# Peptides against a protein of PDB entry 5ONS: the designs that were tried, part 11

Target 1, 181 residues: chain A of PDB entry 5ONS
Amino acid sequence: MFKKFDEKENVSNCIQLKTSVIKGIKNQLIEQFPGIEPWLNQIMPKKDPVKIVRCHEHIEILTVNGELLFFRQREGPFYPTLRLLHKYPFILPHQQVDKGAIKFVLSGANIMCPGLTSPGAKLYPAAVDTIVAIMAEGKQHALCVGVMKMSAEDIEKVNKGIGIENIHYLNDGLWHMKTYK

## One batch from the design tools (peptide; made by RFdiffusion4, then SolubleMPNN)

Design b1_p9_3_s3 (from b1_p9_3, 4 letters changed)
Fold by OpenDDE base, seed 2:
Structure b1_p9_3_s3 (fold): chain B 181 residues (1-181), chain A 9 residues (1-9)
Amino acid sequence: as target 1 above (181 residues)
Amino acid sequence: MAQEVVNDY
């Protein structure tokens, strides 16, 4: 989603959200990520305005105090940014790729099944379309936010093709955006 | 933390 993303070229505008809209978004976030509920008032304090940075290709980034928290495309599901995920690692279920997959993930490549079934990888139960945090062998922090394109069960059985779609990865265009006020 | 994460990879 952000492989060719550049803040200067791909950001259209920024809008401040109304209170009612914010409440709706918070409810949606809790529905998508139930574990975030106790932390949501900390992540999005009521006193702080919530903004949406509108980007090309129907991408929207939710921000509070300039911090990039979540993003979505075409009013689809919200994804946490890696920066937020690093603060709250439990927001997403995890999958772990082996060391060999790291370079490819950091280039924006989708995660292939062998990178999830090989020694050093850890594959946890997950259904198709689940948003997941991609961890890496020997690393503490997630390097990617992805979407399961196959169930964990099918990844193990088929072990061929794209297992997880790479949505947002470390050092992509969104990562380099850092903040937006 | 952000820079530390990048450096770890």
Scores: peptide ipSAE 0.475, ipTM 0.917, DockQ to the pose 0.232
Fold by OpenDDE base, seed 4:
Structure b1_p9_3_s3 (fold): chain B 181 residues (1-181), chain A 9 residues (1-9)
Amino acid sequence: as target 1 above (181 residues)
Amino acid sequence: MAQEVVNDY
């Protein structure tokens, strides 16, 4: 989603959200990520304005105090940014790729099944379309936010093809935005 | 912290 993304070229505008819209978004976030509920007031304090940075290709980035928190495309599900995920690593279920897959993930490549079933990888139960944090062998912090394109069960059984779609990865265009005010 | 994460990879 952000492989060729550049803030200068791909951001269209920024809008400040109304209270009612913010409430709706918070409810959606809790529905998507139940574990975030106790932390949501810390992540999105009531006193702080919530903004959406509108980008090309129907991408929207949710921000508070310039911090990039979540993003979505075409009003689909919200994804946490890696920066937020690093602060709250429990927001997403995890999958772990082996060391050899790291360079490919960091180039924006989708995660292939063997990278999730090989020694050094850890594959946890997850349904198709689940948004997941991609961890790496020997590393503490997530390097990627992805979407399961196969269930964990099917990844293990078939062990061929795209297991997880790479949505947002370390050092991509979204990562380099850092903040937006 | 963010830069530390990048440096770890």
Scores: peptide ipSAE 0.480, ipTM 0.919, DockQ to the pose 0.231
Fold by OpenDDE base, seed 3:
Structure b1_p9_3_s3 (fold): chain B 181 residues (1-181), chain A 9 residues (1-9)
Amino acid sequence: as target 1 above (181 residues)
Amino acid sequence: MAQEVVNDY
């Protein structure tokens, strides 16, 4: 989603959200990520304005005090940014790729099944279309936010093709955006 | 913190 993303070229505008819209978004976030509920007032304090950075390709980035928190495309599901996920790693279920997959993930490549079933990888139960945090063998922090294109069960059984779609990865265009006020 | 993560990879 952000492989060719540049803030200067791909950001259209930024709008400050009304209170009613913010409440709706918070409810959506709790629905998507039930575990975030106790933390949401810390992540999005009531006193702080919430903004949407509108980008090309129908991408919207939710920000508070300049911090990039969540993003979505075409009004689809919200994804946490890696920067937020690093602070709250429990927001998403995890999957772990082996060491050999790291460089490919960091180039924006989708994650192939063998990288999730090989020694050093860890595959946890997850349904298709689940948004997941991609961890790496021997590393502490997630390097990617992805979407399961196959269930964990099917990844193990078929062990061929794209297991997880790469949505946002470390050092992509969104990562380099850092903040937006 | 963010730079630390980058440095780990």
Scores: peptide ipSAE 0.484, ipTM 0.921, DockQ to the pose 0.232
Fold by OpenDDE base, seed 5:
Structure b1_p9_3_s3 (fold): chain B 181 residues (1-181), chain A 9 residues (1-9)
Amino acid sequence: as target 1 above (181 residues)
Amino acid sequence: MAQEVVNDY
């Protein structure tokens, strides 16, 4: 989603949200990420304005105090930014790729099944379309936010093709936005 | 933390 993304070229505008809209978004976030509920007031304090950065290709980024928290495309599901995920690593279920997959993930490549079934990888139960944090063998922090394109069960059985779609990865265009006020 | 994460990779 952000492989060729540039803040100066791909941001259209920024809007501040009304209280009612913020409440709706918070409810959506809790529905998607139940584990976030106890932390949501810390992540999105009631006293702080919430903004949407509107980008090309119908991408929207949710921000509070300049921090990029979540993003979505075409009003689909919200994804946490890696910056937020690093602070709250439990927001998403995890999958772990082997060491060999790291360089490919960091180039924006989708995660292929063998990178999730090989020694050094750890594949946890997850259904298709689940948004997941991609961890790496020997590393502490997530390098990617992805979406399961196959169930964990099918990844093990089929073991070829795209297991997880790469949505947002370390050092992509979204990562380099850093802040937006 | 962010730069530390980048340095880890």
Scores: peptide ipSAE 0.484, ipTM 0.920, DockQ to the pose 0.237

Design b1_p9_4_s1 (from b1_p9_4, 6 letters changed)
Fold by OpenDDE base, seed 1:
Structure b1_p9_4_s1 (fold): chain B 181 residues (1-181), chain A 9 residues (1-9)
Amino acid sequence: as target 1 above (181 residues)
Amino acid sequence: MLEYVEPVY
């Protein structure tokens, strides 16, 4: 989603949300990420304005005090930014790729099944379409936010093709955006 | 919440 993204070229505008809209978004976030509920007042304090940065390709980024928190495309589900996920790693279920897959993920490639079934990888139960944090063998921080294109069971059985779609990865255009006020 | 540390890859 952000392989060719540049803040200077791909941001259209920024809007400040009304209180009622913020409440709706918070409810959506809790529905998507139940584990975030106890932390949501810390992540999105009531006293702080919430903004949406509107980008090309129907991408919207939810921000508070310049911090990039979540993003979505075409009014689909919200994804956490890696920067938020690094602070709150429990927001998403995890999958782990082996060391060999790291360079490909960091180039924006989708995660192929062998990178999830090989020694050094860790594949946890997950249904298709689940938004997941991609961890890497021997690394502390998630390197990617992805979407399961196959169930964990099918990844193990088929072990061929795209297991997880790469949505947002370390050092992509969104990562380099850092903050936006 | 974890204290933020710059990722190393």
Scores: peptide ipSAE 0.338, ipTM 0.895, DockQ to the pose 0.785
Fold by OpenDDE base, seed 3:
Structure b1_p9_4_s1 (fold): chain B 181 residues (1-181), chain A 9 residues (1-9)
Amino acid sequence: as target 1 above (181 residues)
Amino acid sequence: MLEYVEPVY
């Protein structure tokens, strides 16, 4: 989603949200990520304005105090940014790729099944279409936010093809945006 | 909640 993203070229405008819209978004976030509920007032304090950075290709980035929190495309599901995920690692279920897959993921490649079933990888139960944090063997922080294209069970059984779609990865255009006020 | 640390890869 952000492989060729540049803030100067791909941001259209920024709008401050009304209170009613913010309330609706918070409810959506709790529905998507139930574990975030106790933390949501800390992530999005009531006293702080919430903004949406509108980008090309119908991408929207939710921000508070300049921090990039979540993004979505075409009114689809919200994804946490890696920067938020690093602070709240439990927001998403995890999958772990082996060392050999790291460079490919960091190039924006989708995660192939063997990178999730090989020694050094860890595959946890997850249904298709689940948004997941991609961890790496020997590393503490997630390197990617992805979407399961196969269930964990099918990844293990079939063990070929795209297991997880790469949505947002470390050092992509969104990562380099850092903040937006 | 973790204190933010820049990841190393």
Scores: peptide ipSAE 0.354, ipTM 0.906, DockQ to the pose 0.855
Fold by OpenDDE base, seed 4:
Structure b1_p9_4_s1 (fold): chain B 181 residues (1-181), chain A 9 residues (1-9)
Amino acid sequence: as target 1 above (181 residues)
Amino acid sequence: MLEYVEPVY
């Protein structure tokens, strides 16, 4: 989603949201990520305005105090930014790729099944279409936010092709955006 | 919530 993303070229505008819209978004976030509820007031304090940075390709980034929190495309599901995920690692279920897969993920490649089934990888139960945090062997922080293209069970059985779609990865265009006010 | 530290890769 952000492989060729550049803040200067791909941001269209920024809109401050109305209170009612913010409430709706918060409810949606809780529905998507139930574990976030106790932390939502910390992540999105009531006193602080919430903004959406509108980008090309129908990408929207939810921001508070300039911090990039979540993003979505075409009003689909919200994804946490890696920066938020690093602060709140429990927002997403995890999958772990092996050491060899790291360089490919960091190039924006989708995660292939062997990178999730090999020694050093850890594959946890997850249904298709689940948004997941991609961890890496021997590393503390998620390097990618992805979407399961196969269930964990099928990844193990088939062990071929794209297991997880790479949506947002470390050092992509969204990562480099850092803040936006 | 964890204190933010830049990832190392």
Scores: peptide ipSAE 0.342, ipTM 0.898, DockQ to the pose 0.830
Fold by OpenDDE base, seed 5:
Structure b1_p9_4_s1 (fold): chain B 181 residues (1-181), chain A 9 residues (1-9)
Amino acid sequence: as target 1 above (181 residues)
Amino acid sequence: MLEYVEPVY
Protein backbone atom coordinates (compact mmCIF):
# COMPACT_ATOMS: atom_id res chain seq x y z
CA MET B 1 0.00 0.00 0.00
CA PHE B 2 2.87 2.40 0.78
CA LYS B 3 5.74 0.98 -1.26
CA LYS B 4 5.90 4.04 -3.49
CA PHE B 5 4.09 6.40 -1.15
CA ASP B 6 5.49 9.88 -0.71
CA GLU B 7 3.95 12.48 1.59
CA LYS B 8 4.60 15.33 -0.80
CA GLU B 9 3.16 13.54 -3.80
CA ASN B 10 0.41 11.36 -2.39
CA VAL B 11 -1.30 13.42 0.33
CA SER B 12 -4.34 15.30 -0.92
CA ASN B 13 -5.66 17.08 2.16
CA CYS B 14 -6.27 16.88 5.89
CA ILE B 15 -9.61 17.31 7.63
CA GLN B 16 -10.58 17.62 11.26
CA LEU B 17 -13.33 15.22 12.22
CA LYS B 18 -16.57 16.06 13.96
CA THR B 19 -17.33 14.53 17.34
CA SER B 20 -19.94 12.17 15.94
CA VAL B 21 -17.53 10.82 13.34
CA ILE B 22 -14.83 10.34 15.97
CA LYS B 23 -17.24 8.38 18.12
CA GLY B 24 -18.08 6.14 15.19
CA ILE B 25 -14.44 5.52 14.43
CA LYS B 26 -13.68 4.70 18.06
CA ASN B 27 -16.47 2.15 18.04
CA GLN B 28 -15.11 0.62 14.85
CA LEU B 29 -11.66 0.39 16.36
CA ILE B 30 -12.99 -1.36 19.46
CA GLU B 31 -14.89 -3.81 17.28
CA GLN B 32 -11.80 -4.60 15.25
CA PHE B 33 -9.37 -4.55 18.16
CA PRO B 34 -11.16 -5.34 21.43
CA GLY B 35 -7.91 -5.20 23.38
CA ILE B 36 -7.49 -1.54 22.53
CA GLU B 37 -10.53 -0.39 24.52
CA PRO B 38 -8.74 0.26 27.84
CA TRP B 39 -6.07 2.26 26.00
CA LEU B 40 -8.21 4.21 23.57
CA ASN B 41 -8.55 7.26 25.81
CA GLN B 42 -4.78 7.40 26.06
CA ILE B 43 -4.30 6.93 22.31
CA MET B 44 -7.12 9.30 21.40
CA PRO B 45 -7.71 11.71 24.30
CA LYS B 46 -11.09 13.44 24.28
CA LYS B 47 -9.46 16.86 24.43
CA ASP B 48 -7.42 16.29 21.29
CA PRO B 49 -8.77 16.79 17.79
CA VAL B 50 -8.80 13.82 15.47
CA LYS B 51 -7.83 14.36 11.85
CA ILE B 52 -7.93 12.33 8.68
CA VAL B 53 -5.12 12.73 6.20
CA ARG B 54 -6.60 11.92 2.81
CA CYS B 55 -4.23 10.37 0.34
CA HIS B 56 -4.30 9.09 -3.21
CA GLU B 57 -5.80 5.68 -3.94
CA HIS B 58 -8.50 6.28 -1.32
CA ILE B 59 -6.07 5.93 1.58
CA GLU B 60 -7.01 7.68 4.82
CA ILE B 61 -4.71 8.09 7.80
CA LEU B 62 -6.16 8.78 11.25
CA THR B 63 -4.04 11.21 13.26
CA VAL B 64 -4.06 12.75 16.74
CA ASN B 65 -1.63 15.54 17.61
CA GLY B 66 0.25 14.79 14.43
CA GLU B 67 0.78 11.13 15.31
CA LEU B 68 -0.24 8.66 12.64
CA LEU B 69 -2.36 6.05 14.39
CA PHE B 70 -4.42 4.04 11.94
CA PHE B 71 -5.03 3.91 8.22
CA ARG B 72 -7.56 2.39 5.87
CA GLN B 73 -8.24 2.15 2.16
CA ARG B 74 -11.61 2.60 0.50
CA GLU B 75 -13.33 2.59 3.88
CA GLY B 76 -12.15 -0.92 4.57
CA PRO B 77 -10.83 -2.10 7.92
CA PHE B 78 -8.46 0.04 9.94
CA TYR B 79 -4.82 -0.97 10.24
CA PRO B 80 -2.55 0.35 12.96
CA THR B 81 0.60 2.10 11.88
CA LEU B 82 3.81 0.36 12.84
CA ARG B 83 4.66 3.29 15.08
CA LEU B 84 1.45 2.81 17.06
CA LEU B 85 1.80 -0.96 17.00
CA HIS B 86 5.29 -0.72 18.47
CA LYS B 87 3.85 1.16 21.44
CA TYR B 88 0.87 -1.17 21.75
CA PRO B 89 2.05 -4.50 20.33
CA PHE B 90 -1.01 -6.37 21.61
CA ILE B 91 -3.37 -4.55 19.24
CA LEU B 92 -2.87 -7.22 16.59
CA PRO B 93 -2.37 -10.95 16.69
CA HIS B 94 1.17 -11.88 15.75
CA GLN B 95 2.85 -14.03 13.15
CA GLN B 96 6.60 -14.49 12.98
CA VAL B 97 8.72 -14.90 9.87
CA ASP B 98 12.14 -16.50 9.81
CA LYS B 99 15.32 -14.48 9.53
CA GLY B 100 15.64 -15.15 5.82
CA ALA B 101 12.29 -13.57 5.03
CA ILE B 102 13.19 -10.20 6.59
CA LYS B 103 14.92 -8.68 3.56
CA PHE B 104 11.99 -9.59 1.31
CA VAL B 105 9.36 -8.19 3.68
CA LEU B 106 11.38 -4.98 3.97
CA SER B 107 11.32 -4.70 0.18
CA GLY B 108 7.53 -4.81 0.25
CA ALA B 109 7.12 -8.43 -0.76
CA ASN B 110 4.22 -10.52 0.41
CA ILE B 111 5.00 -13.22 2.96
CA MET B 112 5.22 -16.62 1.35
CA CYS B 113 4.08 -19.71 3.22
CA PRO B 114 7.55 -21.24 3.66
CA GLY B 115 8.64 -18.13 5.54
CA LEU B 116 5.93 -18.88 8.09
CA THR B 117 6.48 -22.64 8.44
CA SER B 118 10.27 -22.84 8.51
CA PRO B 119 12.48 -23.11 11.57
CA GLY B 120 12.67 -19.70 13.20
CA ALA B 121 9.14 -18.80 12.12
CA LYS B 122 6.13 -18.99 14.42
CA LEU B 123 2.68 -19.55 12.98
CA TYR B 124 -0.29 -18.86 15.23
CA PRO B 125 -3.96 -19.68 14.59
CA ALA B 126 -5.61 -17.04 12.42
CA ALA B 127 -8.41 -16.93 9.89
CA VAL B 128 -8.28 -15.53 6.38
CA ASP B 129 -8.49 -11.73 6.27
CA THR B 130 -7.17 -11.32 9.81
CA ILE B 131 -4.95 -8.27 10.17
CA VAL B 132 -1.72 -9.37 11.81
CA ALA B 133 1.54 -8.00 13.10
CA ILE B 134 4.50 -9.58 11.36
CA MET B 135 7.30 -10.24 13.79
CA ALA B 136 10.74 -11.48 12.84
CA GLU B 137 13.02 -14.09 14.31
CA GLY B 138 15.39 -12.44 16.77
CA LYS B 139 13.75 -9.00 16.58
CA GLN B 140 11.69 -7.14 19.16
CA HIS B 141 9.55 -4.91 16.94
CA ALA B 142 7.06 -5.80 14.24
CA LEU B 143 8.45 -5.10 10.78
CA CYS B 144 5.15 -5.31 8.92
CA VAL B 145 1.39 -5.09 9.18
CA GLY B 146 -0.25 -7.69 6.99
CA VAL B 147 -3.45 -9.51 6.12
CA MET B 148 -3.81 -13.27 6.19
CA LYS B 149 -4.49 -14.46 2.64
CA MET B 150 -4.68 -18.04 3.85
CA SER B 151 -5.66 -19.38 7.23
CA ALA B 152 -2.85 -20.51 9.48
CA GLU B 153 -4.14 -24.04 8.99
CA ASP B 154 -3.95 -23.78 5.21
CA ILE B 155 -0.53 -22.14 5.34
CA GLU B 156 0.73 -25.17 7.21
CA LYS B 157 -1.02 -27.70 4.98
CA VAL B 158 -0.50 -26.14 1.56
CA ASN B 159 2.76 -24.37 2.37
CA LYS B 160 2.84 -22.74 -1.04
CA GLY B 161 2.00 -19.28 -2.32
CA ILE B 162 1.18 -16.05 -0.54
CA GLY B 163 0.33 -16.61 3.10
CA ILE B 164 0.15 -12.98 4.20
CA GLU B 165 -0.23 -9.83 2.14
CA ASN B 166 2.24 -7.08 3.01
CA ILE B 167 0.26 -3.91 3.71
CA HIS B 168 2.65 -1.66 5.64
CA TYR B 169 6.30 -2.37 6.37
CA LEU B 170 9.26 -0.78 8.09
CA ASN B 171 10.86 1.98 5.98
CA ASP B 172 7.97 2.26 3.54
CA GLY B 173 6.43 5.61 2.65
CA LEU B 174 4.09 5.64 5.64
CA TRP B 175 6.93 4.89 8.04
CA HIS B 176 8.95 7.80 6.68
CA MET B 177 5.98 10.15 7.00
CA LYS B 178 6.45 9.97 10.82
CA THR B 179 4.05 12.81 11.71
CA TYR B 180 1.51 15.05 10.04
CA LYS B 181 0.39 18.27 11.78
CA MET A 1 1.88 0.80 26.31
CA LEU A 2 5.58 0.28 25.79
CA GLU A 3 8.19 2.98 25.66
CA TYR A 4 9.00 3.53 22.03
CA VAL A 5 12.37 2.37 20.78
CA GLU A 6 13.39 2.82 17.18
CA PRO A 7 13.49 -0.61 15.57
CA VAL A 8 16.72 -1.94 14.16
CA TYR A 9 16.85 -4.35 11.26
Scores: peptide ipSAE 0.326, ipTM 0.881, DockQ to the pose 0.833

Design b1_p9_4_s2 (from b1_p9_4, 6 letters changed)
Fold by OpenDDE base, seed 3:
Structure b1_p9_4_s2 (fold): chain B 181 residues (1-181), chain A 9 residues (1-9)
Amino acid sequence: as target 1 above (181 residues)
Amino acid sequence: PLPYVEPVY
């Protein structure tokens, strides 16, 4: 989603949200990520304005105090930014790729099944279409936010093709945006 | 929650 993203070229505008809209978004986030509920007032304090950075290709980035928190495309599901996920790693279920897959993930490549079933990888139960945090063998922080294209069970059985779609990865255009005020 | 730390890769 952000492989060819540049703040200067791909941001259209930024709007500050009304209170009622913020409440609606918070409810959506809790529905998507039930575990975030106890932390949402910390992540999005009531006293702080919430903004949406509107980008090309129907991408919207939710921000508070300039911090990039979540993003979505075409009013689809929200994804946490890696920067938020690093602070709240439990927001998403995890999958772990082996060390050999790292360089490919960091180039924006989708994650192939063998990278999730090989020694050094860890595959946890997850249904198709689940948004997941991609961890790497021997590394502390998630390197990617992805979407399961196959269930964990099918990844193990089929063990070929795209297991997880790469949505947002470390050092992509969104990562380099850092903040927006 | 964790304090933000720059990832190492």
Scores: peptide ipSAE 0.444, ipTM 0.940, DockQ to the pose 0.851
Fold by OpenDDE base, seed 5:
Structure b1_p9_4_s2 (fold): chain B 181 residues (1-181), chain A 9 residues (1-9)
Amino acid sequence: as target 1 above (181 residues)
Amino acid sequence: PLPYVEPVY
C-alpha cells in the first residue's frame, strides 16, 4: 500500500474529526481489535483532537497529536501503523517469518508460504483476511503489517504461493512519514 | 505497552 508512497506527493488534505465521529471510530477499533480497549484512552486521549490525513488512492491515516496511529483504504478495515504496533505489540495476532524472508518483506514483497513454514518461522492459527503483525526470527519488533491470504492451516498444507499480503512494512513510505501535524 | 525504541534490523 505504501511502497511508492510519499508524503509530499500523495497527501491531499487533513481534516479534524468531530467528537461523534471519533466515538464511532473508537467503537470500530474496539470491534476490530478487542485487546486495544483498555489502552484506547491512552492512545487516543479524549482531550486530544483526532485528525484524518487524506491521501491518494482513498487512503486515510488517523492521527492524534501528529502521531500516525491507524490507516485504512476505501473505508475498509483499520490497520495499525508499525509505530503504534511497536508500542502495543498485542494489538494484532502474530506470525513470524524466517531470517531469509526478512530482506524480501522489507522490499515490500508478499510473504510466501515457505517463509512461514520453514525452520525459524512460527505460524500461529489464523483465518483468512486476519490482519497480523509479521515478526522475524531473532528480531524484537514487527517488520510488517499484513493480511492472511490463506489460513494458517492452508499455509501448512499447501505451502505454496502467497500466505500473507504485505500491507505496511518497515521503511516504506508510511514509515518515513513520521508525524503529521 | 512498550516504550518506543527504533527497530533494529
Scores: peptide ipSAE 0.438, ipTM 0.939, DockQ to the pose 0.829
Fold by OpenDDE base, seed 1:
Structure b1_p9_4_s2 (fold): chain B 181 residues (1-181), chain A 9 residues (1-9)
Amino acid sequence: as target 1 above (181 residues)
Amino acid sequence: PLPYVEPVY
């Protein structure tokens, strides 16, 4: 989603959300990520305005005090940014790729099944379309936010093709944006 | 929550 993203070229405008809209978004976030509920008032304090940075390709980034928290495309599901996920690693279920897959993920490539089934990888139960945090063998921080394109069961059985779509990864355009005030 | 540390890759 952010492989060719550049803040200077791809941001269109920024809008401040009304209280009612913020409430609706918070409810959506809790529905998507039940574990975030106890932390949401810390992540999005009531006293702080919430903004949406509108970008090309119908991408919207939810921000509070310049921090990039969540993003979505075409009003689809919300994804946490890696920067938020690093603070709250439990927001998403995890999958772990082996060491050899790291360089490909960091180039924006989708995660192929062998990178999730080989030694050093860890594959956890997950259904198709689940938004997941991609961890890496021997590393502490998630390197990617992805979407399951196959179930964990099918990844293990078929073991070829795209297992997880790469949505947001370290050093992509969103990562380099860092903040927006 | 965890304090932010720059990821190392």
Scores: peptide ipSAE 0.443, ipTM 0.939, DockQ to the pose 0.815
Fold by OpenDDE base, seed 4:
Structure b1_p9_4_s2 (fold): chain B 181 residues (1-181), chain A 9 residues (1-9)
Amino acid sequence: as target 1 above (181 residues)
Amino acid sequence: PLPYVEPVY
């Protein structure tokens, strides 16, 4: 989603959200990520305005005090940014790729099944279409936010093809935005 | 929650 993304070229505008819209978004976030509920007032304090940075390709980035928190495309599901996920690593279920897969993920490549079934990887139960945090063997921080393209069960059985779609990865265009005010 | 630490890769 952000492989060729550049803030100067791909950001269209920024809007400040009304209270009613913010409430709706918070409810949606809790529905998507139940574990975030106790932390949502810390992440999105009531006193702070919530903004949406509108980008090309129907991408929207939710921000508070310049921090990039979540993003979505075409009003689909929200994804946490890696920066938020690093603070709250429990927001998403995890999958772990082996050491050899790291360089490919960091180039924006989708995660292939063998990188999730090999020694050093850890594959946890997850249904297709689940948004997941991609961890890496021997590393502390998630390197990617992805979407399961097949279930964990099928990844183990088939062990061929794209297991997880790479949506947002470390050092992509979204990562390099850092903040937006 | 964890304080921000720059990822190392």
Scores: peptide ipSAE 0.437, ipTM 0.938, DockQ to the pose 0.834

Design b1_p9_4_s3 (from b1_p9_4, 6 letters changed)
Fold by OpenDDE base, seed 5:
Structure b1_p9_4_s3 (fold): chain B 181 residues (1-181), chain A 9 residues (1-9)
Amino acid sequence: as target 1 above (181 residues)
Amino acid sequence: MLPYVEPVY
């Protein structure tokens, strides 16, 4: 989603949200990520304005005090940014790729099944379309936010093709954006 | 919440 993203070229505008819209978004976030509820007032304090940075390709980035928190495309599900996910690693269920897959993920490649079934990988139960944090063997921080294209069960059984779609990864255009005020 | 640490890869 952000492989060729550049803040200077791909941001269209920034809109401050009304209270009613913010409430709706918070409810959506709690529905998607139940574990975030106790933390949501810290992440999105009531006193702080919430903004949406509108980008090309129907991408919207939710921001508070310049921090990029979540993003979505075409009003689909919200994804946490890696920067938020690093602060709150429990927001997403995890999958772990082996060491060999790291360089490919960091190039924006989708995660292939063998990278999830190898000895250095850890594959946890997850349904198709589940948004997941991609961890790496021997590393502490998630390197990617992805979407399951196969269930964990099918990844193990078939062990061929794209297991997880790469949505947002370290050093992509969103990562380099850092903040937006 | 965890304090920010720059990821190393």
Scores: peptide ipSAE 0.370, ipTM 0.911, DockQ to the pose 0.798
Fold by OpenDDE base, seed 4:
Structure b1_p9_4_s3 (fold): chain B 181 residues (1-181), chain A 9 residues (1-9)
Amino acid sequence: as target 1 above (181 residues)
Amino acid sequence: MLPYVEPVY
């Protein structure tokens, strides 16, 4: 989603959300990520305005005080940014790729099944279309936010093809935005 | 919550 993304070229505008819209978004976030509920008032304090940075290709980024929190495309599901996920690593279920997959993920490549079933990888139960944090063997921080293209069960059984779609990865265009005020 | 630490890769 952000492989060729550049803030200067791909951001269209920024809008401040009304209270009613913010409430709706918070409810949606809790529905998508139940574990976030106790932390949501810390992440999105009531006193702070919530903004949407609108980008090309129907990408929207939720921000509070310039911090990039979540993003979505075409009013689909919200994804946490890696920066938020690093602070709250429990927001998403995890999958772990092996050491060899790291360089490919960091180039924006989708995660292939063998990178999730090999020694050093850890594959946890997850249904297709689940948004997941991609961890890496021997690393502390998630390097990618992805979407299961196969269930964990099917990844293990088939062990061929794209297991997880790479949506947002470390050092992509979204990562390099850092803040937007 | 964990404090921010720059990822190392």
Scores: peptide ipSAE 0.367, ipTM 0.911, DockQ to the pose 0.815
Fold by OpenDDE base, seed 1:
Structure b1_p9_4_s3 (fold): chain B 181 residues (1-181), chain A 9 residues (1-9)
Amino acid sequence: as target 1 above (181 residues)
Amino acid sequence: MLPYVEPVY
């Protein structure tokens, strides 16, 4: 989603959300990420305005105090940014790729099944379309936010093709955006 | 919440 993204070229405008809209978004976030509920007041304090940065290709980024928290495309599901995920690593279920897959993920490639089934990888139960944090063998921080294109069961069984779609990865255009006020 | 540290890859 952000492989060729550049803040200067791909941001259109920024809007400040009304209180009622913020409440709706918070409810959506809790529905998507139940584990975030106890932390949501810390992540999105009531006293702080919430903004949406509108980008090309129908991408929207939810921000508070300039921090990029979540993003979505075409009003689909919200994804956490890696920067938020690093602070709250539990808001997504995890999958772990082996060391060999790291360079490909960091190039924006989708995660192939062998990178999730090989020694050094860790594959946890997850259904198709689940948004997941991609961890890496021997690394502390998630390197990617992805979407399961196959169930964990099918990844193990078929072990061929795209297991997880790469949505947002370390050092992509969104990562380099850092903050936006 | 964890304190933020820049990831190393």
Scores: peptide ipSAE 0.377, ipTM 0.913, DockQ to the pose 0.831
Fold by OpenDDE base, seed 3:
Structure b1_p9_4_s3 (fold): chain B 181 residues (1-181), chain A 9 residues (1-9)
Amino acid sequence: as target 1 above (181 residues)
Amino acid sequence: MLPYVEPVY
């Protein structure tokens, strides 16, 4: 989603949200990520304005105090940014790729099944279409936010093809945006 | 919550 993203070229505008809209978004976030509920007032304090950075390709980035928190495309599900996920690693279920997969993930490649079933990888139960944090063997921080294209069970059984779609990865255009307004 | 740390890869 952000492989060729550049703030100067791909941001269209930034709007400050009305209180009613913010409440709606908070409810959506709790529905998607039930575990975030106790933390949501800390992540999005009532006293702080919430903004949407509107980008090309119908990408929207939710920000508070300049911090990039969540993003979505075409009004689909919200994804946490890696920067938020590093602070709250429990927001998403985890999957772990082996060392050999790291360079490919960091190039924006989708995650192939063998990178999730090989020694050094850790595959946890997850249904298809689940948004997941991609961890790496020997590393502390998630390097990617992805979407399960196969269930964990099918990844183990078939062990061929795309297991997880790469949505947002370390050092992509969103990562380099860092803050906004 | 964890404090902000720049990832190392």
Scores: peptide ipSAE 0.379, ipTM 0.916, DockQ to the pose 0.857

